# Ledger of designs, part 10: peptides against a protein of PDB entry 8YVU

Target 1, 39 residues: chain A of PDB entry 8YVU
Amino acid sequence: PQLCYILDAILFLYGIVLTLLYCRLKIQVRKAAITSYEK
Target 2, 160 residues: chain B of PDB entry 8YVU
Amino acid sequence: TWLTVLKKEQEFLGVTQILTAMICLCFGTVVCSVLDISHIEGDIFSSFKAGYPFWGAIFFSISGMLSIISERRNATYLVRGSLGANTASSIAGGTGITILIINLKKSLAYIHIHSCQKFFETKCFMASFSTEIVVMMLFLTILGLGSAVSLTICGAGEEL

## One batch from the design tools (peptide; aimed at target 1 A33, target 1 (a further copy) A32)

Design b1_p10_7_s4 (made by RFdiffusion4, then SolubleMPNN; from b1_p10_7, 6 letters changed)
Fold by OpenDDE base, seed 5:
Structure b1_p10_7_s4 (fold): chain B 39 residues (1-39), chain C 160 residues (1-160), chain D 39 residues (1-39), chain A 10 residues (1-10)
Amino acid sequence: as target 1 above (39 residues)
Amino acid sequence: as target 2 above (160 residues)
Amino acid sequence: as target 1 above (39 residues)
Amino acid sequence: EYEQILQQLL
């Protein structure tokens, strides 16, 4: 049971980090698309 | 740029908030249906006694719905209403986190005092179950608060 | 303990989905960068 | 509406 809670904490942190990275990548894709369209 | 991104994700944040609210409500109803909280000794279910799953779910649901409606209709009055609702939901989320932390501390203290090595004792089982539910609700509340704050920042940026 | 395992399953699924989406976005960024370099 | 949300998420 203690291992389960530790796993929950790790997975939660991983989810937050991935969400932030996903948002950053999504912004980069949008910027790249805009730059390609202006060209 | 960040405000533009938040605006584009406003609907997603609203949906996430509604989903979080529904999950919290479901947990609240399940706990209330399975356990007679009034007969449980101690403050193990203090968050449930305070009715947090219910009022928190209402606040988050209203905030999420208003955010979605505001984005779809792009009306100034709806934007202000959404901003107000998201601000209220952010306050509610903060209060909920506080209540859940207090409940978690009490539950952990109860487990420590009773030296719950025997999980099969009814009291220890209830304290453990409460701790698990409170932790889950705490995570959900943090997610809901994050969405509400993000929506609040987005709404504030539109007024600016 | 059962609730912890349910939460683990949800968070694990969320992490997998986000990882797949992240990989897809990363591929899109790379494709956009290559297209921008060829112009 | 659910299908539209799913299409926006995909």
Scores: peptide ipSAE 0.368, ipTM 0.790, DockQ to the pose 0.098
OpenDDE base, seeds 1, 2, 3, 4: peptide ipSAE 0.329, 0.359, 0.331, 0.330; ipTM 0.785, 0.790, 0.777, 0.802; seed 4 fails the geometry check

Design b1_p10_8 (made by RFdiffusion4)
Pose (drawn by RFdiffusion4):
Structure b1_p10_8 (pose): chain A 39 residues (1-39), chain B 160 residues (1-160), chain C 29 residues (1-29), chain P 10 residues (1-10)
Amino acid sequence: as target 1 above (39 residues)
Amino acid sequence: as target 2 above (160 residues)
Amino acid sequence: CYILDAILFLYGIVLTLLYCRLKIQVRKA
Amino acid sequence: ITLDLSEIDF
């Protein structure tokens, strides 16, 4: 009954999860590009 | 096979360490700049008053920088420094967790007994704001500490 | 406030859709 | 585009 930031609290978790998943994907893709471009 | 998986997956832990260090500064500066932290009737601030946002800000940052640079550049003396920085950051997080827990204990002791019936917007909006902020910081610090301890245990993997 | 939260509430949907698309594309690669 | 999928977790 006192909404806004209670619903806005899970959005911070959503942001953290996405900002970490993109970093993991970028590092993985960079490693895969390095391993595939060597030969 | 744990050691190999932890070794090959290393610099993301540094990414999440430096993300914690970077996001700790913004909160710490905003909270310590918007209003004085020594004239609170409920003495709600028990973590920002102890320097915790500025106690592990350039502390987690250096561990994250060392862990990122470790795979980028395999320096002779950088490997030794990385383990020390990881274990010092584990201790700093261990302290931060308990200080944040006693901050939650005091904030709940303030809001719990006759200070404000039901939710906020009666007399102590700042008390609920500080409680939510500290809960978010505690969760983020747990996330950062788990990765710091994982990197500490992964880094040795050998005698000395 | 509430509407401001709603404007940034669907940004996550599109961001996760593009993230899944990138994942499927990289899997194909 | 050719990539090494052993470096990527799915």

Design b1_p10_8_s1 (made by RFdiffusion4, then SolubleMPNN; from b1_p10_8 with I1L T2K)
Fold by OpenDDE base, seed 2:
Structure b1_p10_8_s1 (fold): chain B 39 residues (1-39), chain C 160 residues (1-160), chain D 39 residues (1-39), chain A 10 residues (1-10)
Amino acid sequence: as target 1 above (39 residues)
Amino acid sequence: as target 2 above (160 residues)
Amino acid sequence: as target 1 above (39 residues)
Amino acid sequence: LKLDLSEIDF
């Protein structure tokens, strides 16, 4: 059970990091699209 | 375009593969050093008896290193070597998943047959521990297989 | 312990989905950047 | 290795 909880913690942290990176990337896509439209 | 993206991520995939291999090796060495697997009943450590943490780690480490070296030096012979190693690692990963699933089934069956309601019983504890370790290694093996397959596709695209 | 394994499966699936979405988004950022450079 | 990881993250 302790190892299962450790795995949960790692996977949860991984999910959070990926979510943050995804959000950042989504913002970059929007900025790039706006710049492309203005040119 | 997709192949170009994979090529740019080749080093990352190689590092992921090496990391996966090292973690699997650590689990293998810890389990083999702490537990006498040969004296454990019920084949709950069948994946360890098969030596998967060791040979799998070797294949994944070699393929990861070759992928990184190939990307840095861009030599044709290294690309071919990396492709071969990644193909071998993909096969090893698939075999590893199969072995781990079989081990997981045996461990779960052992828990069911012995009516493991008491966690503190040695046999039930070992079966539960095996189940947890096997699940962790299964996740790592899936990640390693994904990286190896991606690197194989990238290498095949470079040869065309 | 059973609930822990279920959580592991859910978090693992979530991680895979996020990884795929991240890769797709990264490709979109690159395409948008190239289009902006050509204009 | 750290530089490569940072390049992927940024």
Scores: peptide ipSAE 0.395, ipTM 0.791, DockQ to the pose 0.058
OpenDDE base, seeds 1, 3, 4, 5: peptide ipSAE 0.333, 0.335, 0.412, 0.413; ipTM 0.787, 0.783, 0.806, 0.795; seeds 4, 5 fail the geometry check

Design b1_p10_8_s2 (made by RFdiffusion4, then SolubleMPNN; from b1_p10_8, 3 letters changed)
Fold by OpenDDE base, seed 5:
Structure b1_p10_8_s2 (fold): chain B 39 residues (1-39), chain C 160 residues (1-160), chain D 39 residues (1-39), chain A 10 residues (1-10)
Amino acid sequence: as target 1 above (39 residues)
Amino acid sequence: as target 2 above (160 residues)
Amino acid sequence: as target 1 above (39 residues)
Amino acid sequence: LKLDLSEITF
């Protein structure tokens, strides 16, 4: 049971980090799309 | 800018709030329907006695819906309404986290005091069950608070 | 313990979905960058 | 939810 809660914490942190990275990438894609339309 | 990013993610954050609210409401209704919280010894369900799954779900649902509507219609009055709702949801989330932490401490203390080595003892089972639900609710509340704070920052940035 | 495993399953699914979305976004960024260099 | 997520992603 303790191992399960540790796994939950790791997966939770992983989810937060991936969410932040996803948001950053999405910004980059949108910036790249805007730059492509301005050319 | 970060504000532009948050604006683009506003709908996602709103959906996250609504989903969190719905899950919290489901857990609240299940626990209240299956268990008579008033007859359970101790304060292992103090967060449920405070009604947090219900009023918290309402605040997060309203905040999420207003955020989605505000993003779609781009009306100034909706932006202000969303900002107000997200601010209220942020306060509610912070209060909810505090209540859940207190509940978690009480549940863990109960397990420790009664030396719950046997899982099949009714009191120990209830305390363990409460601990698991409170932890889940705590994670959901943290996610909801994060989304509400992000939406609040986004809304504040749009008014500047 | 059962609730812990349910939470693990939800977090794991969330992590997989985010990873797939992240990979798709990363591919889109790369394609946009290549198209920008060809112009 | 998938549709909304797709609209957010694009």
Scores: peptide ipSAE 0.380, ipTM 0.793, DockQ to the pose 0.086
OpenDDE base, seeds 1, 2, 3, 4: peptide ipSAE 0.350, 0.350, 0.323, 0.334; ipTM 0.787, 0.782, 0.782, 0.784; seed 4 fails the geometry check

Design b1_p10_8_s3 (made by RFdiffusion4, then SolubleMPNN; from b1_p10_8 with I1V T2K)
Fold by OpenDDE base, seed 2:
Parts: structure tokens; C-alpha cells; sequence
Structure b1_p10_8_s3 (fold): chain B 39 residues (1-39), chain C 160 residues (1-160), chain D 39 residues (1-39), chain A 10 residues (1-10)
């Protein structure tokens, strides 16, 4: 049971990190699209 | 093309393989050092008895290293070596998944047969511990297999 | 303990989906950068 | 494009 909670913590942390990275990439895509449209 | 994308992520996939291998090796060494698997009743540690954490870690480590080196040096012989190693790692990963599933079934069956309502019984605790470790190893093996297959497809595309 | 395993499965699936989405988004960022350089 | 792991600006 304790190992299951450790795995949950690792997977949860991984999910948070990926979500933050995804959000950053999404913002970059939007900025790149806007810059391409203004030129 | 999808192949170009996979080529650009070849280093990342190689690092993932090495990381998976190291974690598997750590689990193998910890389990073998803390537990006397030979004296544990039943086949709840059958994957460890088969030595999967060790030989699997070797295959994934070699394939990951070769993939990284191949990307850096761009030599034809290294590309072929990486393709061969990744193919071997893919086979090893598939075999590992099979072994881990069998171990998981045996561990779950043991818990069911012994009516493990009391977690404080040593046998039930070991079976539960085995189940948790095997599930973790299964997830890592699936990740490693995915990376190995992706690298194999990338390497095959470069030879065409 | 049963709830812990269910949570592990959900978090694992979430991690896979996010990884695929991240890869797709990264490809889009690269395509946008190339298109911006060719104009 | 070398995925320079250094471009992960932390």
C-alpha cells in the first residue's frame, strides 16, 4: 500500500510537469502563429 | 514526416530507455538484496527469478546508449548497430511484459488463495509487495518497449 | 489499496495521453518556426 | 535539430 502511494505521487508529479510543459508549448505555438500572421 | 520527428526525438527515446533500465536494475538489486527470493514460498517473484530486471536492463541500456551515439556520430555502422540493439530490446521488452503478467497473475492468485485479509502476515505482505513492484516494472517495461519500437521504426526508415 | 491501483491506472493513462499531445504540439511548433523562416 | 537538453530552460 505504501508503494502504491509512492507510485501515485510520482505519476501525479509527472502529470503536473507535463501539463505545465504542454501549456508552455501551447503558448509558444500561439505566439508563433501570431508572429507569422503579422508579417 | 513522422520519421523526421522520430529522428529528432531519438536522443530523448534513448535517454528514456536508459532511465527505464536503471530503475529496473535498482528494483532488481533492492529486491534481491533485501529479500531471499529462493526461500520465499510460491512463484510470487517469478520475474525476479527469471532475472528480467538484470538482462532487461542490460538490453535497454545498450540500445539506449547506441541510439544516442548513433545520433551524435551519424555513422552507418552505428545506425545498423542501434537498429539491431533496438530490435533485440523490443523482443526483450515483449518477453518481459509476458513474464511480468504471469508473475502478476501468480501473485494475485496467491493473495486470493490465502485469503490475505491480515496484511501483517509475512506471506501476504510479500505477495502484496511483489504485486506492487511487478506493476511498477510492467509500466516501466511498456515505456521502454514503446521507445525501443519507435527507435526501430526510425532506424528502419533511415536504411530505406 | 484498491482505490490506489485505480488511481495509478488513471494517472498512467493521463500521462500517455499528455505525452502524445505534447509530441503533436512540439511538431506544430517546429512547423510554425520553419514556415516563419521561409517568409 | 539536436534536441539540446540545454534548451529546457528551467
Amino acid sequence: as target 1 above (39 residues)
Amino acid sequence: as target 2 above (160 residues)
Amino acid sequence: as target 1 above (39 residues)
Amino acid sequence: VKLDLSEIDF
Scores: peptide ipSAE 0.310, ipTM 0.776, DockQ to the pose 0.061
OpenDDE base, seeds 1, 3, 4, 5: peptide ipSAE 0.286, 0.293, 0.295, 0.355; ipTM 0.779, 0.778, 0.786, 0.787; seeds 1, 4, 5 fail the geometry check

Design b1_p10_8_s4 (made by RFdiffusion4, then SolubleMPNN; from b1_p10_8 with I1L T2V)
Fold by OpenDDE base, seed 5:
Structure b1_p10_8_s4 (fold): chain B 39 residues (1-39), chain C 160 residues (1-160), chain D 39 residues (1-39), chain A 10 residues (1-10)
Amino acid sequence: as target 1 above (39 residues)
Amino acid sequence: as target 2 above (160 residues)
Amino acid sequence: as target 1 above (39 residues)
Amino acid sequence: LVLDLSEIDF
């Protein structure tokens, strides 16, 4: 059971990091799309 | 800027908040339907006795919905309403975390006092179950609070 | 322990979905960057 | 849900 809670903590941290990276990447895609329309 | 990032993710944060609220409500209703919390010895379900899954879910749902509507319609009155709702949800989330931590401490203390090595004892099983549910609710509440705070910062940035 | 494993399953599924979305988004950014360089 | 959110945001 202790190993399960440790895994939960790792997966939770991984989820937070991926969410932040996804948000950053989504912004980059939107910026690239806007730049492509202005050209 | 970070404010621009938060504005673009406002809908995502709102949906995350609603989802968190719905999961919390589901866990609350399941626990209340399966267990008679009033007859359980001790304060291992103090967060449920306080009704946190219910009022917390309402606050988070309203905050998330208002955030989504505010982003779509881009009206000043909706922005202010969303800011107010997200602020209220942030306060509710902070209070919920406090209640859940207190409940977790009581549940863990109960397990230690009764030397619960065997999970087949009814009291030890209930304390262990409470601990697991409270931990899950705590993670969900932290996620909800994070989304509410992020939405509050985004709304405050739009008012400036 | 069973609830811990349920949480692990949810977090794991969330991580997989985010990873797939991140990969798709990364490919889109790369395609947009290549198209911008060809113009 | 994430896919639906991405479609709504675009």
Scores: peptide ipSAE 0.461, ipTM 0.800, DockQ to the pose 0.060
OpenDDE base, seeds 1, 2, 3, 4: peptide ipSAE 0.383, 0.449, 0.362, 0.391; ipTM 0.786, 0.792, 0.779, 0.789

## One batch from the design tools (peptide; aimed at target 1 Y14, target 2 I133)

Design b1_p11_1 (made by RFdiffusion4)
Pose (drawn by RFdiffusion4):
Structure b1_p11_1 (pose): chain A 39 residues (1-39), chain B 160 residues (1-160), chain C 29 residues (1-29), chain P 11 residues (1-11)
Amino acid sequence: as target 1 above (39 residues)
Amino acid sequence: as target 2 above (160 residues)
Amino acid sequence: CYILDAILFLYGIVLTLLYCRLKIQVRKA
Amino acid sequence: FVFFIFIFFFF
């Protein structure tokens, strides 16, 4: 009954999860590009 | 096979360490700049008053920088420094967890007994704001400490 | 406030859809 | 952005 930031609290978790998943994907793709471009 | 997986998956832990260090500065500067932290009737601030946002800001940052540079550049003396910075950050997080827990204990002791019936917007909006902020910081610090301890245990993997 | 929260509430849907598309594309690669 | 919404709500 006192919403806004209570619903906005889980959005910060959503932002953290996405900002970490993109970093893990970028590092993984950079490693895969390095391993595939050597030969 | 845990050691190999932890070794090959290393610099993301430095990414999340530096993300914790960067996001700790923004909270700490905004909370310590908007209003004085020594004239609170409920003395709600028991973590920002102890320097915790500025106690592990350039502390997690150096451990994340060393861990990131470790795989980028295999320096002779950088491997030794990376383990020390990881274990010092583990200790700093261990202290931060308990100080943040006693901050939650005091904030709940303030809001629990006759200070404010039901939710906020009666007399102490700042008490609920500080409680939610500290809870978010505690969760982020748990996330960061888990990666710092995982990197500390992964980095040795050998005698000395 | 509430509507401001709603405007950034669907940004996550599109961001996760593009993230899944990138994942499937990289899996094909 | 979520933290600035908190600050905005605080003021």

Design b1_p11_1_s1 (made by RFdiffusion4, then SolubleMPNN; from b1_p11_1, 10 letters changed)
Fold by OpenDDE base, seed 1:
Structure b1_p11_1_s1 (fold): chain B 39 residues (1-39), chain C 160 residues (1-160), chain D 39 residues (1-39), chain A 11 residues (1-11)
Amino acid sequence: as target 1 above (39 residues)
Amino acid sequence: as target 2 above (160 residues)
Amino acid sequence: as target 1 above (39 residues)
Amino acid sequence: LLFELLLLLLS
């Protein structure tokens, strides 16, 4: 049971980090697309 | 393209917020239906007694719906309304987190005081269940707050 | 305890989905960067 | 895609 809660916390943190990284990556893709269009 | 992508992101965040709100509401209603919180001694369910799952879910749902509607209609008044709703939802989320943390502390203290070695005791079971529900609600509230803040930032950017 | 396991399963699934999406997005960024370099 | 999936789950 205690291990389950720890795992939940780790997975939750991982989810948050991945979401942030995904957002950053999406922004990068957008910037790259805009730069490519201005060429 | 940038506007279209932003709209898609806002809609996604809005839907996520609504979903989070609905889940919180469902959990709140289920807990209230299964457990007679009024008959439970102590402040183990303080967050439920405060009605956080209900009003929090409502605020998040309204914020998400307004965000979606604002994105679809592209009206200035809707954008302002969405921004206001998201701001209110963010404040509500922060308050909810505070309440949940307090509840979590009380629940943990209760478990510690009663030395719940016998998990099958009704009081210990209820305290453990409350703790689990509070933790889950805390996670959902954090997610909802994140979405609301994101929508607020997007809305503020559109007004500028 | 059982609820914890259910939550773990949901979070795990969410993490997998996000990881897949992140990988796809990363590949797209790489492709966009290559295309921008060739111009 | 995620948005569509989420909408599908909500429907």
Scores: peptide ipSAE 0.476, ipTM 0.793, DockQ to the pose 0.044
OpenDDE base, seeds 2, 3, 4, 5: peptide ipSAE 0.473, 0.433, 0.462, 0.459; ipTM 0.789, 0.782, 0.795, 0.794

Design b1_p11_1_s2 (made by RFdiffusion4, then SolubleMPNN; from b1_p11_1, 11 letters changed)
Fold by OpenDDE base, seed 2:
Structure b1_p11_1_s2 (fold): chain B 39 residues (1-39), chain C 160 residues (1-160), chain D 39 residues (1-39), chain A 11 residues (1-11)
Amino acid sequence: as target 1 above (39 residues)
Amino acid sequence: as target 2 above (160 residues)
Amino acid sequence: as target 1 above (39 residues)
Amino acid sequence: LDLLLLLLLLS
């Protein structure tokens, strides 16, 4: 049970980090698309 | 540029595979050192008795290393070797998943039979611990299989 | 304890999905960058 | 790769 909670914590942290990275990438894609359109 | 991107992805997948292999080896070693599996009655540690953490880790490690070497040297014979190793690792991963599922079923059955309401009973604790380790190994094996399959697809694409 | 395992499964699945989405977005960003460079 | 990710995070 303790190992399960540790794994949950790691997976949760991983999920948060990935979500943040995904959001940043999504913003970058939008910025790149806008720059391509202005060109 | 696209080839460079694919190469970087291959290296990342290879490193991930090696890391997964190392983690599996560490878990296997820790379990073998802490628990005398040979003296434990029952099939709760059947995956460990089969040596899956060891041979699986070796296969994944070799596959990852070959993938990295193949990418760096860009030799046709190494590409074929890497493809073969990745295919073998994929098969090994699939077999490992099967073994782990069987072990998980046995462990769950053991817990059910003994009605492990008392967590402090040695047998129930060991069964629970085994189940947790098996689940972790299953997750790692799935990740390793995914990396091996991805590398296999990339390697097959380079041969076309 | 059972809830912990269920949570692990959900978090694991979420991690896989996010990883796939991240990879797709990364490819899109790169494609957009290449298209911007060719104009 | 980690450095690249870090650079991408910082840019």
Scores: peptide ipSAE 0.502, ipTM 0.791, DockQ to the pose 0.026
OpenDDE base, seeds 1, 3, 4, 5: peptide ipSAE 0.502, 0.481, 0.501, 0.559; ipTM 0.793, 0.789, 0.795, 0.812; seed 5 fails the geometry check

Design b1_p11_1_s3 (made by RFdiffusion4, then SolubleMPNN; from b1_p11_1, 10 letters changed)
Fold by OpenDDE base, seed 1:
Structure b1_p11_1_s3 (fold): chain B 39 residues (1-39), chain C 160 residues (1-160), chain D 39 residues (1-39), chain A 11 residues (1-11)
Amino acid sequence: as target 1 above (39 residues)
Amino acid sequence: as target 2 above (160 residues)
Amino acid sequence: as target 1 above (39 residues)
Amino acid sequence: LPFELLLKLLS
């Protein structure tokens, strides 16, 4: 049971981090696409 | 293309917000239906007594729906409405987090005071259950707040 | 305890989905960067 | 795709 709660916390943190990284990556894709279009 | 991507992101965030809201509402309803919170001693279910799962879910749902509608119709008035709703939802989410933290502290204190060695005791079981539900609700609220804030930022960017 | 396990399952699934999406986006960024370099 | 998938899950 305690291990389960710890796992929940880790997975939750992982989800948040991945979401942030995903957002950043998506922004990078957009920037790259814009730069490619301007060239 | 960037507009399409932004719209897709906003819709996704809106749907996520609605989903989170619905889950919160469902859990709140289930807990209220299964447990007579009013008859439970103490403030173990303070968040539920405050009705957070209900009003929080409503705010998030409305915010998400308005965001989706705004994105689909591309009307200025809808954008403003969505921005307002998302802002309100963000505030509500923050308040909800505060309430949940307070509830969590009370629940943990209750467990500690009663030295719940016997998990099967009704009071200890209820306290443990409350703690679990509160933690889950806290996670959902954080996710909802994140989506609402993101939508608010996107909406603000469109208005500028 | 049972609820914790259910939550773990949901969070785990969410993490997997996000990871897959992140990988796909990363590939897109790489492709976009290559295209931009060739121009 | 993710949006559609999420909508499918909500339905």
Scores: peptide ipSAE 0.487, ipTM 0.803, DockQ to the pose 0.045
OpenDDE base, seeds 2, 3, 4, 5: peptide ipSAE 0.463, 0.433, 0.465, 0.480; ipTM 0.816, 0.785, 0.811, 0.817; seed 2 fails the geometry check

Design b1_p11_1_s4 (made by RFdiffusion4, then SolubleMPNN; from b1_p11_1, 10 letters changed)
Fold by OpenDDE base, seed 4:
Structure b1_p11_1_s4 (fold): chain B 39 residues (1-39), chain C 160 residues (1-160), chain D 39 residues (1-39), chain A 11 residues (1-11)
Amino acid sequence: as target 1 above (39 residues)
Amino acid sequence: as target 2 above (160 residues)
Amino acid sequence: as target 1 above (39 residues)
Amino acid sequence: LPFLLLLKLLS
């Protein structure tokens, strides 16, 4: 049970980090799309 | 296009594979140092008896290192070597998953046979601990296999 | 203990899905960059 | 971004 909770914590942290990276990348895509539309 | 993305992420996949291998090796060494798996009843540590944490970690580490070197040097001979290592690592990963699944089934069967309700008992504690370690190793092996397969596809694309 | 293992499986699946989505988004960013360079 | 992730993994 204790090891299971440790694994949960690691996976949860991984999920948060990936979510943040995904959000940042999505913002970059949107900025690139806006720039291409103005050109 | 997806092949091009894999090529650009080859180093990342290699590092991830090495990290996964190191974690697996660490778990293997910890279990071997704390527990005498040879004297444990049943096959709850069948993956350890097969030496998977050791040889699996070696294969993943070699595959990852070769992938990183191949990407950095951009030499044809390194690409071929990396492809071979990645293929071997992929096979090792698949075998490891199979062994871990079998180990998990045996561990669960052991728990049921002994009617383990009290985890403070030595036998039940060992079975529970084994199950937890096997699950962790299974997840790591799946991640390692994914990286190895990705690197293999990348290497195959470079040969074409 | 059973709930912990279920949580591990869910978090693991979530991590895989996020990784795939991140890769797809990265491909989109690269395609957008190439298109902007050719224009 | 990939390079930064690599550095994080190596640390």
Scores: peptide ipSAE 0.497, ipTM 0.796, DockQ to the pose 0.040
OpenDDE base, seeds 1, 2, 3, 5: peptide ipSAE 0.488, 0.470, 0.440, 0.486; ipTM 0.794, 0.790, 0.780, 0.796; seed 3 fails the geometry check

Design b1_p11_2 (made by RFdiffusion4; failed a check: a stray cysteine)
Pose (drawn by RFdiffusion4):
Structure b1_p11_2 (pose): chain A 39 residues (1-39), chain B 160 residues (1-160), chain C 29 residues (1-29), chain P 11 residues (1-11)
Amino acid sequence: as target 1 above (39 residues)
Amino acid sequence: as target 2 above (160 residues)
Amino acid sequence: CYILDAILFLYGIVLTLLYCRLKIQVRKA
Amino acid sequence: QLCYILDAILF
């Protein structure tokens, strides 16, 4: 009954999860590009 | 096989360490700049007053930089420094967790007894604001400490 | 406030859809 | 003002 930031609290978790998943995907793709471009 | 997986997967732990260090500065500067932290009737601030946002800001940052640079450049003396910075960050997080827990204990002791019936917007909006902020910081610090301890245990993997 | 939260509430949907598309594309690669 | 600062921090 006192919404806004209670619903806005889980959105910070959503932001953290996405900002970490993109970093992990970028590092993984960079490693895969390095391993595939050597030969 | 846990050691190999932890070794190959290393610099993301530094990414989340440096994300914690960067996001700790923004909270700490905003909270310490918007209003004085020594004239609170309920003395709600028991973590920002102790320097915790500025106690592990350029502390987690250096551990994340060392861990990122470790795989980028395999320096002779950087491997030794990375383990020390990881274990010092583990200790700093261990202290931060307990100081943040006693901050939650005091904030709940303030808002619990006759200070404000039901939710906020009666007399102490700042008490609920500080409680939510500290809970978010505690969760983020747990996330960061788990990766710091995982990197500390992964980095040795050998005698000395 | 509430509507401001709603404007940034669907940004996550599109961001996760593009993230899944990138994942499927990289899996194909 | 604090409610707006809280929304900004959580964004």

